Peptides against a protein of PDB entry 5TUV. Designs and how they scored, part 183

Target 1, 107 residues: chain A of PDB entry 5TUV
Amino acid sequence: KEVIDRLRYLKAEIEDLELKERELDQQKLWLQQSIKNVMDDSINNRFSYVTHEDICNCFNGDTLLAIQAPSGTQLEVPIPEMGQNGQKKYQINLKSHSGPIHVLLIN
Target 2, 107 residues: chain B of PDB entry 5TUV
Amino acid sequence: AQECQNLEVERQRRLERIKQKQSQLQELILQQIAFKNLVQRNRHAEQQASRPPPPNSVIHLPFIIVNTSKKTVIDCSISNDKFEYLFNFDNTFEIHDDIEVLKRMGM

## One batch from the design tools (peptide; made by RFdiffusion4, then SolubleMPNN)

Design b2_p27_2_s2 (from b2_p27_2, 14 letters changed)
Fold by OpenDDE base, seed 4:
Structure b2_p27_2_s2 (fold): chain B 107 residues (1-107), chain C 107 residues (1-107), chain A 27 residues (1-27)
Amino acid sequence: as target 1 above (107 residues)
Amino acid sequence: as target 2 above (107 residues)
Amino acid sequence: KPKILYSTTLDLTNVDQPKVFKVTDEN
């Protein structure tokens, strides 16, 4: 009897949780689209940038590369492997689908 | 008995997913707020300066920041596909998303 | 060809990947 009651309770709770999860999925999708809309707004897009000073204030003492690319650009870092010269290779691969990649060196 | 255990595992799995999704939603909300604050800051700054910043002095979203030692040698090449970029480093590096930069900026 | 250690997409709406990644000698 106790097992049967627990089984019924769990099934009902799982059903409620499934509904909640779907609700959250929809909210996530909506919010992501909202952010895209905000970013694509002409005024917002014009001012959607940071300065070299901003970056320098966030980081210090090292070489900084700022890589700007179109939204959706894919970035991959392979596992470092030994190169032909016996030097371990550290790499970043970028693949853009809609426009050029812009690189800035910040000292 | 085994049925109850299976459902309890499923319940817990769903609860964890819901928790993750709730956290992601909160992050998205914060990102949207940070972006709006960035736009407002930039608009105000340009109004005070009575001119836009030089084009090479700003980094437009989306972007990433690569942080590496001053001694690191960096090579960049473009593959036969003009949309693919390869960065080679002779030492370790760190990658930071624009979102993290905005957070560090206090946006 | 090489196994990917880290991957992401440049997108402010992306909350599925880490925001910081460090390549170390131990990785």
Scores: peptide ipSAE 0.551, ipTM 0.910, DockQ to the pose 0.868
Fold by OpenDDE base, seed 3:
Structure b2_p27_2_s2 (fold): chain B 107 residues (1-107), chain C 107 residues (1-107), chain A 27 residues (1-27)
Amino acid sequence: as target 1 above (107 residues)
Amino acid sequence: as target 2 above (107 residues)
Amino acid sequence: KPKILYSTTLDLTNVDQPKVFKVTDEN
């Protein structure tokens, strides 16, 4: 009887949680679309950039590569493996589907 | 009893997912605010300078920053169609998304 | 062929992937 009551309570709570999760999913989708719309605005897109100074202020003392690519560009880092010469190889793979990729060296 | 335990596990699982989704939603809100602040900053700066920045002096969103040692040797190979890029490093590196950069900038 | 250690998509609306990733010698 107590077990039955506990089961009923848990099932009801899980149902409420399911509703909450769906609500959050919808809110996420809405906000993502909102951000896309804001970024795609012609004026906003014109000013959607950072400067070399901005990057240098965020990072110092190392070599910096800035890689600009179209939205949706895929980036992959494979597990580092030993090369033929006994040196570990570290890689970044980029694949763009809609435009050119630009690389800038920031020293 | 066993069924109660199973439902409690499921309840906890859902609570954790909801927490993650709430965090993601908050992050999206912050990203939107950061982007708007960036746009406002750049608009104001260009108005004061009475000209846009040089084309190669800025990094347009979206972008990533790769941080590595000054001693790291970097090789880049590009596909014929320029849609695929392969970066080879002889040492470790760090990847930072544009959102993280905006946060460091205080946007 | 090689297993992927890290994967992401350049997209400001992407919150499913880490925003910082470090490749170490132990990876």
Scores: peptide ipSAE 0.556, ipTM 0.910, DockQ to the pose 0.876
Fold by OpenDDE base, seed 1:
Structure b2_p27_2_s2 (fold): chain B 107 residues (1-107), chain C 107 residues (1-107), chain A 27 residues (1-27)
Amino acid sequence: as target 1 above (107 residues)
Amino acid sequence: as target 2 above (107 residues)
Amino acid sequence: KPKILYSTTLDLTNVDQPKVFKVTDEN
């Protein structure tokens, strides 16, 4: 019976794929933790920065704001809405839970 | 059979998720490499200068870059503890993660 | 209260969200 055989084959393959997906999930978690450990290292943390020059070299001619904040800081952009004065407003909301946020004007 | 078709759809769904997860793992690896390269660069630069850079001349990770037109008016409201920020723009803007900046830097 | 167009967390290990976001007039 071809239909039964096909179903059995597909079910077995899906089970294999499920195992692969779980494996990848674990690998992702492991690698994320590894990166955090590397970044939290005292020496690495000391040198984990970019310069104004670095930023200027990456972007041309626009106004650039650099926003530095603790890891885990939340950023939200609401849907732009019309303001009271008829001007469409564009917003960024930042919320830190563990430390102050620093904003630098690059140019 | 309908059941066979449903399993085919599920199979394809899982394959796509697996592909996405594999791509994410690759990106994480590249991010770690980029970070290590950044640290190495900064260590070398500071030893050549025999001093750390001025505090306000660098941007510590994690950060984001906001770029907008030079004509854009930007207003900022901050909480007393500087844990919350509200930015208002009168025009469109772009947000770039630190990871993307590192890529542009060639790290 | 306003509907959120884009949300992210400052985290180098975050690979689930776009690395570049553009707010356009069409939003």
Scores: peptide ipSAE 0.554, ipTM 0.910, DockQ to the pose 0.880
Fold by OpenDDE base, seed 2:
Parts: structure tokens; C-alpha cells; sequence
Structure b2_p27_2_s2 (fold): chain B 107 residues (1-107), chain C 107 residues (1-107), chain A 27 residues (1-27)
């Protein structure tokens, strides 16, 4: 009976946890939508940028590329493989669906 | 007791997922706050300067930062359609998203 | 087609992806 009671307890708890997880999923969705709405606001969108100084203050000693692209742009990095000339290929693939990609050399 | 053990494992798995989702929600909240702070900063700065920053001096969200050695050779090409970019590096690199930048900026 | 080591989407609301990704020689 002890085992049966434990099983019952665990099943009930798991059910509660499942509900909690779904609740969190919904909250996440709504919060994401809220953020999108804030970002898409005309005034906020106008001021949604960082400066070169901001970037430089965050990083040092390296070449810095800033790549700005529309929301939803896909980024992929393939597994580095040896190229034809014996050089490893380190790549970034970007695919935008809604607008141009802008690249800035910061440092 | 094997069934009990199985349910214990399931319980723990769900608890971990819930914890992760809670963390993600907190992160989203912080991101929204950071974004609002960024907008406020920029609005104030432009008001003080009485002009917007030069177009090529700012990076609009969303963006990524790629940092690599100063010795790294970087090639960029547009392929297939005008919205697809291929970056080639002859060395390793790091990718940082705008969220991390905002955090590093203290927003 | 090469296998993808890292994939993400530029989106401030995307919290499912790592904020930092490093391509190393061992990869």
C-alpha cells in the first residue's frame, strides 16, 4: 500500500507540474508578444540601437563585425571542414526573408 | 518500486524544465527592461544633441556581434538572393547576440 | 550539405538559443 500511495502521490504531482509547465509556456508566449509590440512601436523602434562606442566598450582587442538584420533572420554556422586548399572553413550563413542585412566594421 | 522510480525520474525532468522556463521568463522580463532603458538613453542623448546620430554610427536591433582575431581574414559574399550572406573566416570566431550586448552595457 | 554546428534566429525574444557561441578549432 505504501507503494500504491506513493504512486498516486507522484502521479498527482506530475499532473500539477504539467499544468504549471503549460502555464509557463503561455506566459512566455504572451511576454514575447509584449516585447515585440514594444519594439515595433514607432518611437521605440526609432531609438532601438546601440552605438559603436557601446560595442567597443563591451569588447576589446579583436575585430568586431556588427551584423544588423531583420527580425527572423536565420543564422547558421556549419561544422568547420577542411577546404580545398587545406584551410579550415569557418563560416556564417545568414538568410533574411524580409529585408536587407547591414554589416558594420566596428574594430 | 520500478514504477515509482520511473515516476520520480519523470517528476525530476519536469521540475528541471519548469525551472528552465522560469529562468527564460525572467530573462525576457529583463530584456524588456533593458530595451526600454536603451530607448530612454537614446532619446535623452538625441535630445541633448538636438540631432540623431549619423546613420552609419549606430547598429539597429536586432543584431549580432562577431568578434575574431585581428589577424583573421574575413570575406563576405551575397549568394542566391540578395538577402543571403555568406561570411568566410580563416580562423575561429565568436558570435554574440544583441541581448548579451545590452547586458554588458548595463541596460 | 555540411552539418550545422550552430543555428539561431535574430530575435530579441528568442531565449531558446545561446547568447554566445564560439567556434573553436576542436569543432
Amino acid sequence: as target 1 above (107 residues)
Amino acid sequence: as target 2 above (107 residues)
Amino acid sequence: KPKILYSTTLDLTNVDQPKVFKVTDEN
Scores: peptide ipSAE 0.549, ipTM 0.909, DockQ to the pose 0.895

Design b2_p27_2_s3 (from b2_p27_2, 16 letters changed)
Fold by OpenDDE base, seed 3:
Structure b2_p27_2_s3 (fold): chain B 107 residues (1-107), chain C 107 residues (1-107), chain A 27 residues (1-27)
Amino acid sequence: as target 1 above (107 residues)
Amino acid sequence: as target 2 above (107 residues)
Amino acid sequence: KPEILYSTTLDLTNVDQPKVFKVTDED
């Protein structure tokens, strides 16, 4: 009976948590759509960029590649494997579906 | 007792998911703010300069930054349709999303 | 064929993937 009471309490709490999780899911979707709308605005899109100086201020001392691509572009890094010459292969695979990819070297 | 234990495990699982979703929601809010700040900065800068920046001097969102050693050899191959890119590195590298860059910029 | 170590999609609204990734010699 004490166990029954505990079960009832836990089940009720889990139900409340389910509702909370669904609420958060909806809020996430709403906010994601809001961000997309803001970014797709013609004026905002015109000014949605960073400069070479911005990047250099964030990173220093190394070689930097800036890769700009359309939203939705897929990026994959496979597990490094040994090459034919005994050197590990480090790779980045990019696949764009809606436009060109631009690569800039920042030194 | 065993059923109570199972429900307690489920309760904890849901609490953890909710915590993760709350964190993601907060991140989205911060990203939206950062983007708006970026747009405002660029608009102001262009107004002061009375001209837009040169086309090849800026990096449009979305983008990623690849950071690697100055000694790293980088090869890039592009598909015929220019939708697929393969980068080969002879050493390790780091990938940074545009959001992380905006954070480093103080947006 | 090769197993993927890291995957992401270029999208500002993407919060499901890490925003920083480092490939190391031990990977």
Scores: peptide ipSAE 0.560, ipTM 0.911, DockQ to the pose 0.870
Fold by OpenDDE base, seed 2:
Formats: C-alpha cells, sequence, structure tokens
Structure b2_p27_2_s3 (fold): chain B 107 residues (1-107), chain C 107 residues (1-107), chain A 27 residues (1-27)
C-alpha cells in the first residue's frame, strides 16, 4: 500500500514536471523570437556592434580575431589531428548561408 | 520498490532539465537586456560624436572572438563557396561568443 | 571526415551551446 501510494505520487509529480518543462520550452521559443525581433529592428540593427576597444578591454596579451557573420552561420572545430609535417592541425570551419563573413584582426 | 526507484530517477532527471531550462531563460533575458544596453550606448555615443564610427572599427553582431598566442600562425582560406572559411592555426586557440563579450563589457 | 570536437551556430539566441571553447593540446 505504501509503495502503491508512493508510485501514484511520483507519477503525478512527473506529469506535472512534464507540463512545466513544456511550458519552459514554449517560453524559451517566444523569448528567442522576441530577441530576434529586437535585433532585426532597423534602428537596433544599426547600433548592434562592439568596438575594437570593447574587445581589447575584454582580452589581453593574445592575438584577437573578430569574425562577424550572418546569424545562423555554422562553426565547427574538428578534433586536432597530426598533419603531414607532424604539426597538429587546429582548425575552425565556418559556413555561412546568407551572407559574407568578415574577419578583423583586433590585436 | 524498484519501480519507485526508477520513477525517482526520472523525477530527478526532469528536475535537472527544468533547472537548466530556467537558467537558459534567465540567460536569454539578460542577453536581451545587454543587447538593449549596447544599442543605447552606441546611439548615445554616435549622437555625441555626431557621426557613425568608421566601418572597420566596429564588429557587428553576431560575431565570435578567437584568441590565440601572439606566436600562433593563422592561415585563412575561402573554400567551396565564398561563404565558407577555413582557419588553420599552428597552436591552440579559444573561441568566445559575442554573448560573453557583452557580459565582460558589463552590458 | 574528422570528428567534430566543437560545433556551434552564430546566434545570440543560442543558449544551448557553450559560450567559450578552448582547444587544448590534449584534444
Amino acid sequence: as target 1 above (107 residues)
Amino acid sequence: as target 2 above (107 residues)
Amino acid sequence: KPEILYSTTLDLTNVDQPKVFKVTDED
């Protein structure tokens, strides 16, 4: 009886949690859409940038590349492998589908 | 009691997912706020300067920052179509999302 | 094709992926 009651309780709670999770998923989707709408606004889009100074203030002592690309651009880093000359290959692959990629050397 | 244990595991798994989703929602909210703050900052700055910044002095969102040692040799090639880029590094590197940059900027 | 160590999409609304990724010599 105790076990049966516990099972019933757990099942009910799990059902509630499932509903909560779906609610959060919906909220996430709507919030993401809201952000996209804000970013796509002509005025906001015009001012949606950071400066070289901003980047330099966030990082120091290294070579800094800023890569700007359209939203949705895919980035992949393969597992480093040994090259022909014995040097490990460290790579970044970028694929844009909607526009050009711009690279800036910051530091 | 094995069934109870199984359900308790499931319950815990769902609770963790919910927690993660709640955190993601909070992050999205903060990102939207940060973006709006960025836009406001830039609008004000351009108003004060009475001109937009030079085109090559700013990085438009979305972007990533790649930082690596000053000694790292970086090669960039465009392959396949003009929207595909391959970066080769002879050493390790770090990739930072624009979101992190905004956070570091205090937006 | 080499196995992908890290994959992401440039999107401010993407919160499902790490914001920072580091390639190390151990990888």
Scores: peptide ipSAE 0.560, ipTM 0.909, DockQ to the pose 0.889
Fold by OpenDDE base, seed 1:
Structure b2_p27_2_s3 (fold): chain B 107 residues (1-107), chain C 107 residues (1-107), chain A 27 residues (1-27)
Amino acid sequence: as target 1 above (107 residues)
Amino acid sequence: as target 2 above (107 residues)
Amino acid sequence: KPEILYSTTLDLTNVDQPKVFKVTDED
């Protein structure tokens, strides 16, 4: 019976795909941890920075703010709303849990 | 059969997720490479200068870059505690992750 | 209270969110 055979085939393939997906999930977790370990290394951490020149070379002509904060800091942009005097307001909310936030005006 | 069609949809759904996860893994690898290249660059630069850069001249990871028009008025306030910041813009803006900046830098 | 348009976490290992976000006046 063709329908039964097709169903059996599809179910087997889906099981294989499920295994592959779980494998990729584990690999992702492993790699993320590896990156964290590399970044937390004392030497790497010491040199984990960019310069003002680096930023200026990446962007042209606009006002640039650099916001440095501890890993895990949360950033939220609410839906723009009409503020006082009919001016639409655009916002960024930052919340750090482990350290200060530093803001630099690049240009 | 309807069941066969449902399994075909599920199969395609899983294939798409797998593709996305594979892409994410590739990005993670590239991020780690970019970070290591950044560290190497900075180490080399500091040894040539025989000193670290001034504290306020560099931006430590992790960070984000906010770019907006030169005409945009930006206000910043600390709310609730020293770890919460609110930025107000009177115009649109763009947010760029440090990863994207590293890519633009050619790391 | 306000609905969030965009949310992210400062983390180099974060690959689940867009690396560039643009807020427009059409939002």
Scores: peptide ipSAE 0.563, ipTM 0.911, DockQ to the pose 0.879
Fold by OpenDDE base, seed 4:
Structure b2_p27_2_s3 (fold): chain B 107 residues (1-107), chain C 107 residues (1-107), chain A 27 residues (1-27)
Amino acid sequence: as target 1 above (107 residues)
Amino acid sequence: as target 2 above (107 residues)
Amino acid sequence: KPEILYSTTLDLTNVDQPKVFKVTDED
């Protein structure tokens, strides 16, 4: 009897949780689209940038590369492996689908 | 008995997913707020300066920041596909998303 | 060909991937 009651309770709760999860999925999709719309707004897009000073204030002492690319650009870092000269290779691969990649060196 | 255990596992799995999704939603909200604050800051700054910043002095979203030692040798090449970029480093590096930069900026 | 250690997409709406990645000599 207790097992049967627990089973019924769990099934009902799982059903409620499933509904909640779907609701959250929809909210996520909506919010992501909202952010895209905000970013694509002409005024917002014009001012959607940071300065070299901003970056320098966030980081210090090292070489900084700022890589700007179109939204959706893919970035991959392979597992470092030994190169031909016995030097371990550290790499970043970028693949853009809609436009050029811009690189800035910040000291 | 075993049915109850299976459902309890499923229940817990769903609860964890819901928690993750709720966290992601909160992050998205914060990102949108940070972006709006960035836009407002830049608009105000340009109004005070009575001119836009030089083109090469700003980094437009989306972007990433690569942080590496001053001693690191960096090579960049474009593959046969004009949309693919390869960065080679002779030492370790760190990658930071624009979102993190905005957070560090206090946006 | 090489196994990917880290991957991401430049997108402010992306919350499914780490925001910071560090490659070390031990990796």
Scores: peptide ipSAE 0.555, ipTM 0.910, DockQ to the pose 0.862

Design b2_p27_2_s4 (from b2_p27_2, 17 letters changed)
Fold by OpenDDE base, seed 4:
Structure b2_p27_2_s4 (fold): chain B 107 residues (1-107), chain C 107 residues (1-107), chain A 27 residues (1-27)
Amino acid sequence: as target 1 above (107 residues)
Amino acid sequence: as target 2 above (107 residues)
Amino acid sequence: KEKILYSTTLDLTNVDQPKVFKVTDKD
C-alpha cells in the first residue's frame, strides 16, 4: 500500500517536472533569440565592441591575442600530442562560415 | 521496490537538469544586461570624444582572448579554405570568451 | 581525425560551454 502510493506520487511528480523542464527549454530559446535580436540591432551592433584598453585592464603580463570572428564560428582545441619534430602541439582550430577572422596582438 | 528506486533516480535526474537550466537562464539574463551596458558605455564615450575610435583599436563581438607566455611562439595559417584558421603554439595557452571579458570589465 | 579536448562556438547566447579554457602540458 505504501509502495503503491509512493509510486503514484513519484509518477505524478515526474510528469510535473517534465512539464517544467519543457517550459524552461522554451524560455531559454526565447532569451537566446532575444539576445540575438538585441545584438543585431543596427545601433547596438555599431557599439558592440571592447577596446585595447579594456583588454589590457583585464589581463596583465603575457602575450594576448584577440581573435574576432563571425557569430557561429567554431573553435576546437585538440588534445596536445607530439609533433613531427618532437615538439608537443598546442593548437586552436577555427572554422568560420560567414566571414573573415581578424586577429589582433594586444600585448 | 526496485521500480520505486528507479523513479526516484529519474526524479532526481530531472531536478538536477531543471536546476542547471535555471542557472543557464540567469546567466543569459546577465549576459544581455552586460551587453546593453557595454553599448551604453561606448555610445557615451563616442559622444564625449565626438568621433568613433580608430578601427584597429577596438574588438567587435564576438571574440576570444588567447593568453600565453611572452616566450610562446605563435604561428597562424589558413588551411583547407579561406575560412579555416590554424593557430600553433609551442607552449600552453588560455582561452577567454568575450563574456568573461565583459564580466571582468564590470559590465 | 584528432580527438578534441575543447570545443565551442563564438556566440554570446552560448551558455552550454565553459567561458574559460586552459590547455596544459598535462593534457
Scores: peptide ipSAE 0.563, ipTM 0.910, DockQ to the pose 0.864
Fold by OpenDDE base, seed 1:
Structure b2_p27_2_s4 (fold): chain B 107 residues (1-107), chain C 107 residues (1-107), chain A 27 residues (1-27)
Amino acid sequence: as target 1 above (107 residues)
Amino acid sequence: as target 2 above (107 residues)
Amino acid sequence: KEKILYSTTLDLTNVDQPKVFKVTDKD
């Protein structure tokens, strides 16, 4: 029947798409590893920074906090809740596993 | 039939995932280029200055930028251990990752 | 236990999360 033929066609196409998706997954993994290797290079790591001027040029007229931490540091923003004083609380939680967190105020 | 419809949905789901993964790969490539450009810029700048920048004048990758109003009161405390930080804001804020900053810098 | 609105990790290779997050007064 025509329905059976359509099913066979769709299954074959999905199989091809699955292969393509796995290929992309592999490429993503390898590219991520490549980037990490580049960043971990001693020379590149030495020069892997931005300046206060760089940040100021990207943003205008606001208070800017720069938070530097080791790769893999976890950041969480909880849903804002009302505090005991009636003020809505806006929070950022940071958890580092391997090193200190450095905070800079950019004015 | 219902089976054909199910496969059509699956096909579309896979196509969307593939599209997303292709976009992510492109972004990763651009990130790598931006990082290399940053390193090159900094190397050149330090060569011209014949010295590295002061430690407190630069922000090492990885980092995030928190953008908030100048009127926002920000409190920071260390909790549980020296690797855990809590930031409290009395108003809304924006978080920007280092990749976005590099893009805004034109890297 | 707080319900998390946004979660990410500091990682240049992380492309699974939005690069910009905005918390609003309506969240």
Scores: peptide ipSAE 0.563, ipTM 0.911, DockQ to the pose 0.887; fails the geometry check
Fold by OpenDDE base, seed 5:
Structure b2_p27_2_s4 (fold): chain B 107 residues (1-107), chain C 107 residues (1-107), chain A 27 residues (1-27)
Amino acid sequence: as target 1 above (107 residues)
Amino acid sequence: as target 2 above (107 residues)
Amino acid sequence: KEKILYSTTLDLTNVDQPKVFKVTDKD
C-alpha cells in the first residue's frame, strides 16, 4: 500500500515536471528568436562588433585570434592526437554554411 | 520497489534539466541586454568620432577568441569547398565565446 | 573519423555549451 501510494505520487509529479519542462522549452525558443530578431535588425547589425581594444582589455600576455564567422557556423575540437612527426596536434575545425570566415590576429 | 526507484531517478533527472533550462533562460536575457548595450556603446562612439571604425579594427558578431601562448605556432588551411577551415596549433589553447567577451567588457 | 572533444555553434543564442573551453595536454 505504501509502495503503491509512492508510485502514484511520483507519477503525478513527473507529469507536472514534464509540463514545466515543455513550458521552459517554449520560452527558450521564443527568447532565442527574440534575440535573433534584435541582432538581425539593420541598425543593430551595423553596430554589432567589438574592437581590438575591447579584446586586449579582456586578455593579456598571449596570442589572440579573433575568428568571425556567420551565425550557425560549426566548431569542433578533436581529441588531440600524436601527429606523424611526433608532435601532438591541437586543432579547431570550422564549418561555415552561409558565408566566409574572417580571422584577425589581435596581438 | 524497483519501479519506485526508477521513477525517483527519472524525477531527479527532470528536476535537474528544469534547473538547467531556467539558468539558460536567465543567461539568454543577460545576453540580450549585453548585446543591446554593445550596440548603444558603438553607436555613441561612432557619433563622437563622426565616422565608423576602420574595417580591420573591429570584429563583428558572432565570433570566438582563441587564446594561446606567444610561442604557439598556428597555421590555417581551407578546404576545397571553402566552407571548412582547419586551424592547427602546436600547443594548447583556450576558446572564448563572444558572450563571455561581452561579459568581460562589462556589457 | 576523429573523436570530437568539444563542439559548438557560433550563435549568441547558443547557451547549451560552455562559454570557455580549454584544451590541455591531458586531453
Scores: peptide ipSAE 0.566, ipTM 0.913, DockQ to the pose 0.868
Fold by OpenDDE base, seed 2:
Formats: structure tokens, C-alpha cells, sequence
Structure b2_p27_2_s4 (fold): chain B 107 residues (1-107), chain C 107 residues (1-107), chain A 27 residues (1-27)
């Protein structure tokens, strides 16, 4: 039956796709670890920064806050809700687990 | 027939996931290159200046940029250990990853 | 408890999250 043949074909293809997906997952993990290793290198780490000028060149006309924190720091933005005064609340919550957070006002 | 349709849907779903993972891998590669370029730029700049930049003039990775109107009032509550921050804005804001900044810098 | 609109971690290797997030008055 044509349907049976199609099913067999699809199952075989899905199996191949599953293998491909797992391969990509492994490659992603490897590359992520590689990047971390590069960033953690003492020399690279020392020079892993941008300047105020860099930021200003990327943005203009607004207030800019630069927030530096340890890798893995969690950031959350809750759904804006009305406050007591009827003003909508816009918030950012930051939680670091390994070190202090540093904030700079750029402009 | 229904089973065939179900497998076709699954096949398509897997194909889309694979495509997304491939894109993510490409992005990771570009990020690593951008980071290396950033390091090289900074090393060269410090060599030319014969000194590192002032500590408060640079933003170390990882970081985020918060962009908001100049009219926006920003309040910040900080924990005693500076591991936790709560930002309150009276207006909307944008959050930009360091990755985007590096791209905008042309790294 | 507040419902979270956006959640991420500061990590250069995190490619699962949007690189830009905008909170609007419509949210």
C-alpha cells in the first residue's frame, strides 16, 4: 500500500533528522564550552570590555545604563502592572550568584 | 492516513528545529569571532596608549544595556551585597545584550 | 507573585534568548 510505504519512508527520515538534531546539540555544547574557555583565558578576560564611546556609538538620544554582572546573572522583567498611584510599573530584577553587579550611567 | 499526517507534521517540526539550531551555531561562531576581534582591538589600543583605560570608563563582559527615554525616572534598590538589583522605571525601556552591541560595533 | 514577561541570563553563549527585548505599554 502506498500509505504503508510512505509511513516507512517518513519514519526513516525522522530517524535521520533525530540524529542530525543530536549532532547539532553536541556541536552547540562544544562551541559554547569553547567560547567560555576563550573568555576565561586570563589575557582575553583582561581585554573583554567595551568603552563608553562604543556604547554611545551604538545608541543615541536616550538614557543608557550599562549593567555588568557575572556570567549566569539572572534577569527578569515582570509583566507591567498598575501601581498604587495608577502608574504602570516597569521593572528589571537582577540576581547574581557569584559576584556583585556594577551599573554605569552612560549618558 | 492519519498516522501519515502525524509523521509529516513531526518531520516538519524537526526540520524547523534543525534550522533553528543551525542558525544558533552560526551565531555562536560569529560571537566568538566578534569577541576575539574585540580583544585584539583593546590590546592594540592599550599598547598604543601604553596604559589600560580608566576602570570606570569600560564595561566588562558580560553586560546588558538598558535604553530608555531621557525623561524616564529610574529608581534602583540594591541589596547589601550588591548581588541583587531592582530597577523601577516610570516608562518603557529596551534591553540589549552585549552580543548585539558587539555586532553594532562591527566586531 | 509577579508573572514574568521576560527572563534571561547574562551569558555570551546564551543564544536561546532574544538579543533585544522591548517592554511596551501594551504589555
Amino acid sequence: as target 1 above (107 residues)
Amino acid sequence: as target 2 above (107 residues)
Amino acid sequence: KEKILYSTTLDLTNVDQPKVFKVTDKD
Scores: peptide ipSAE 0.562, ipTM 0.910, DockQ to the pose 0.893

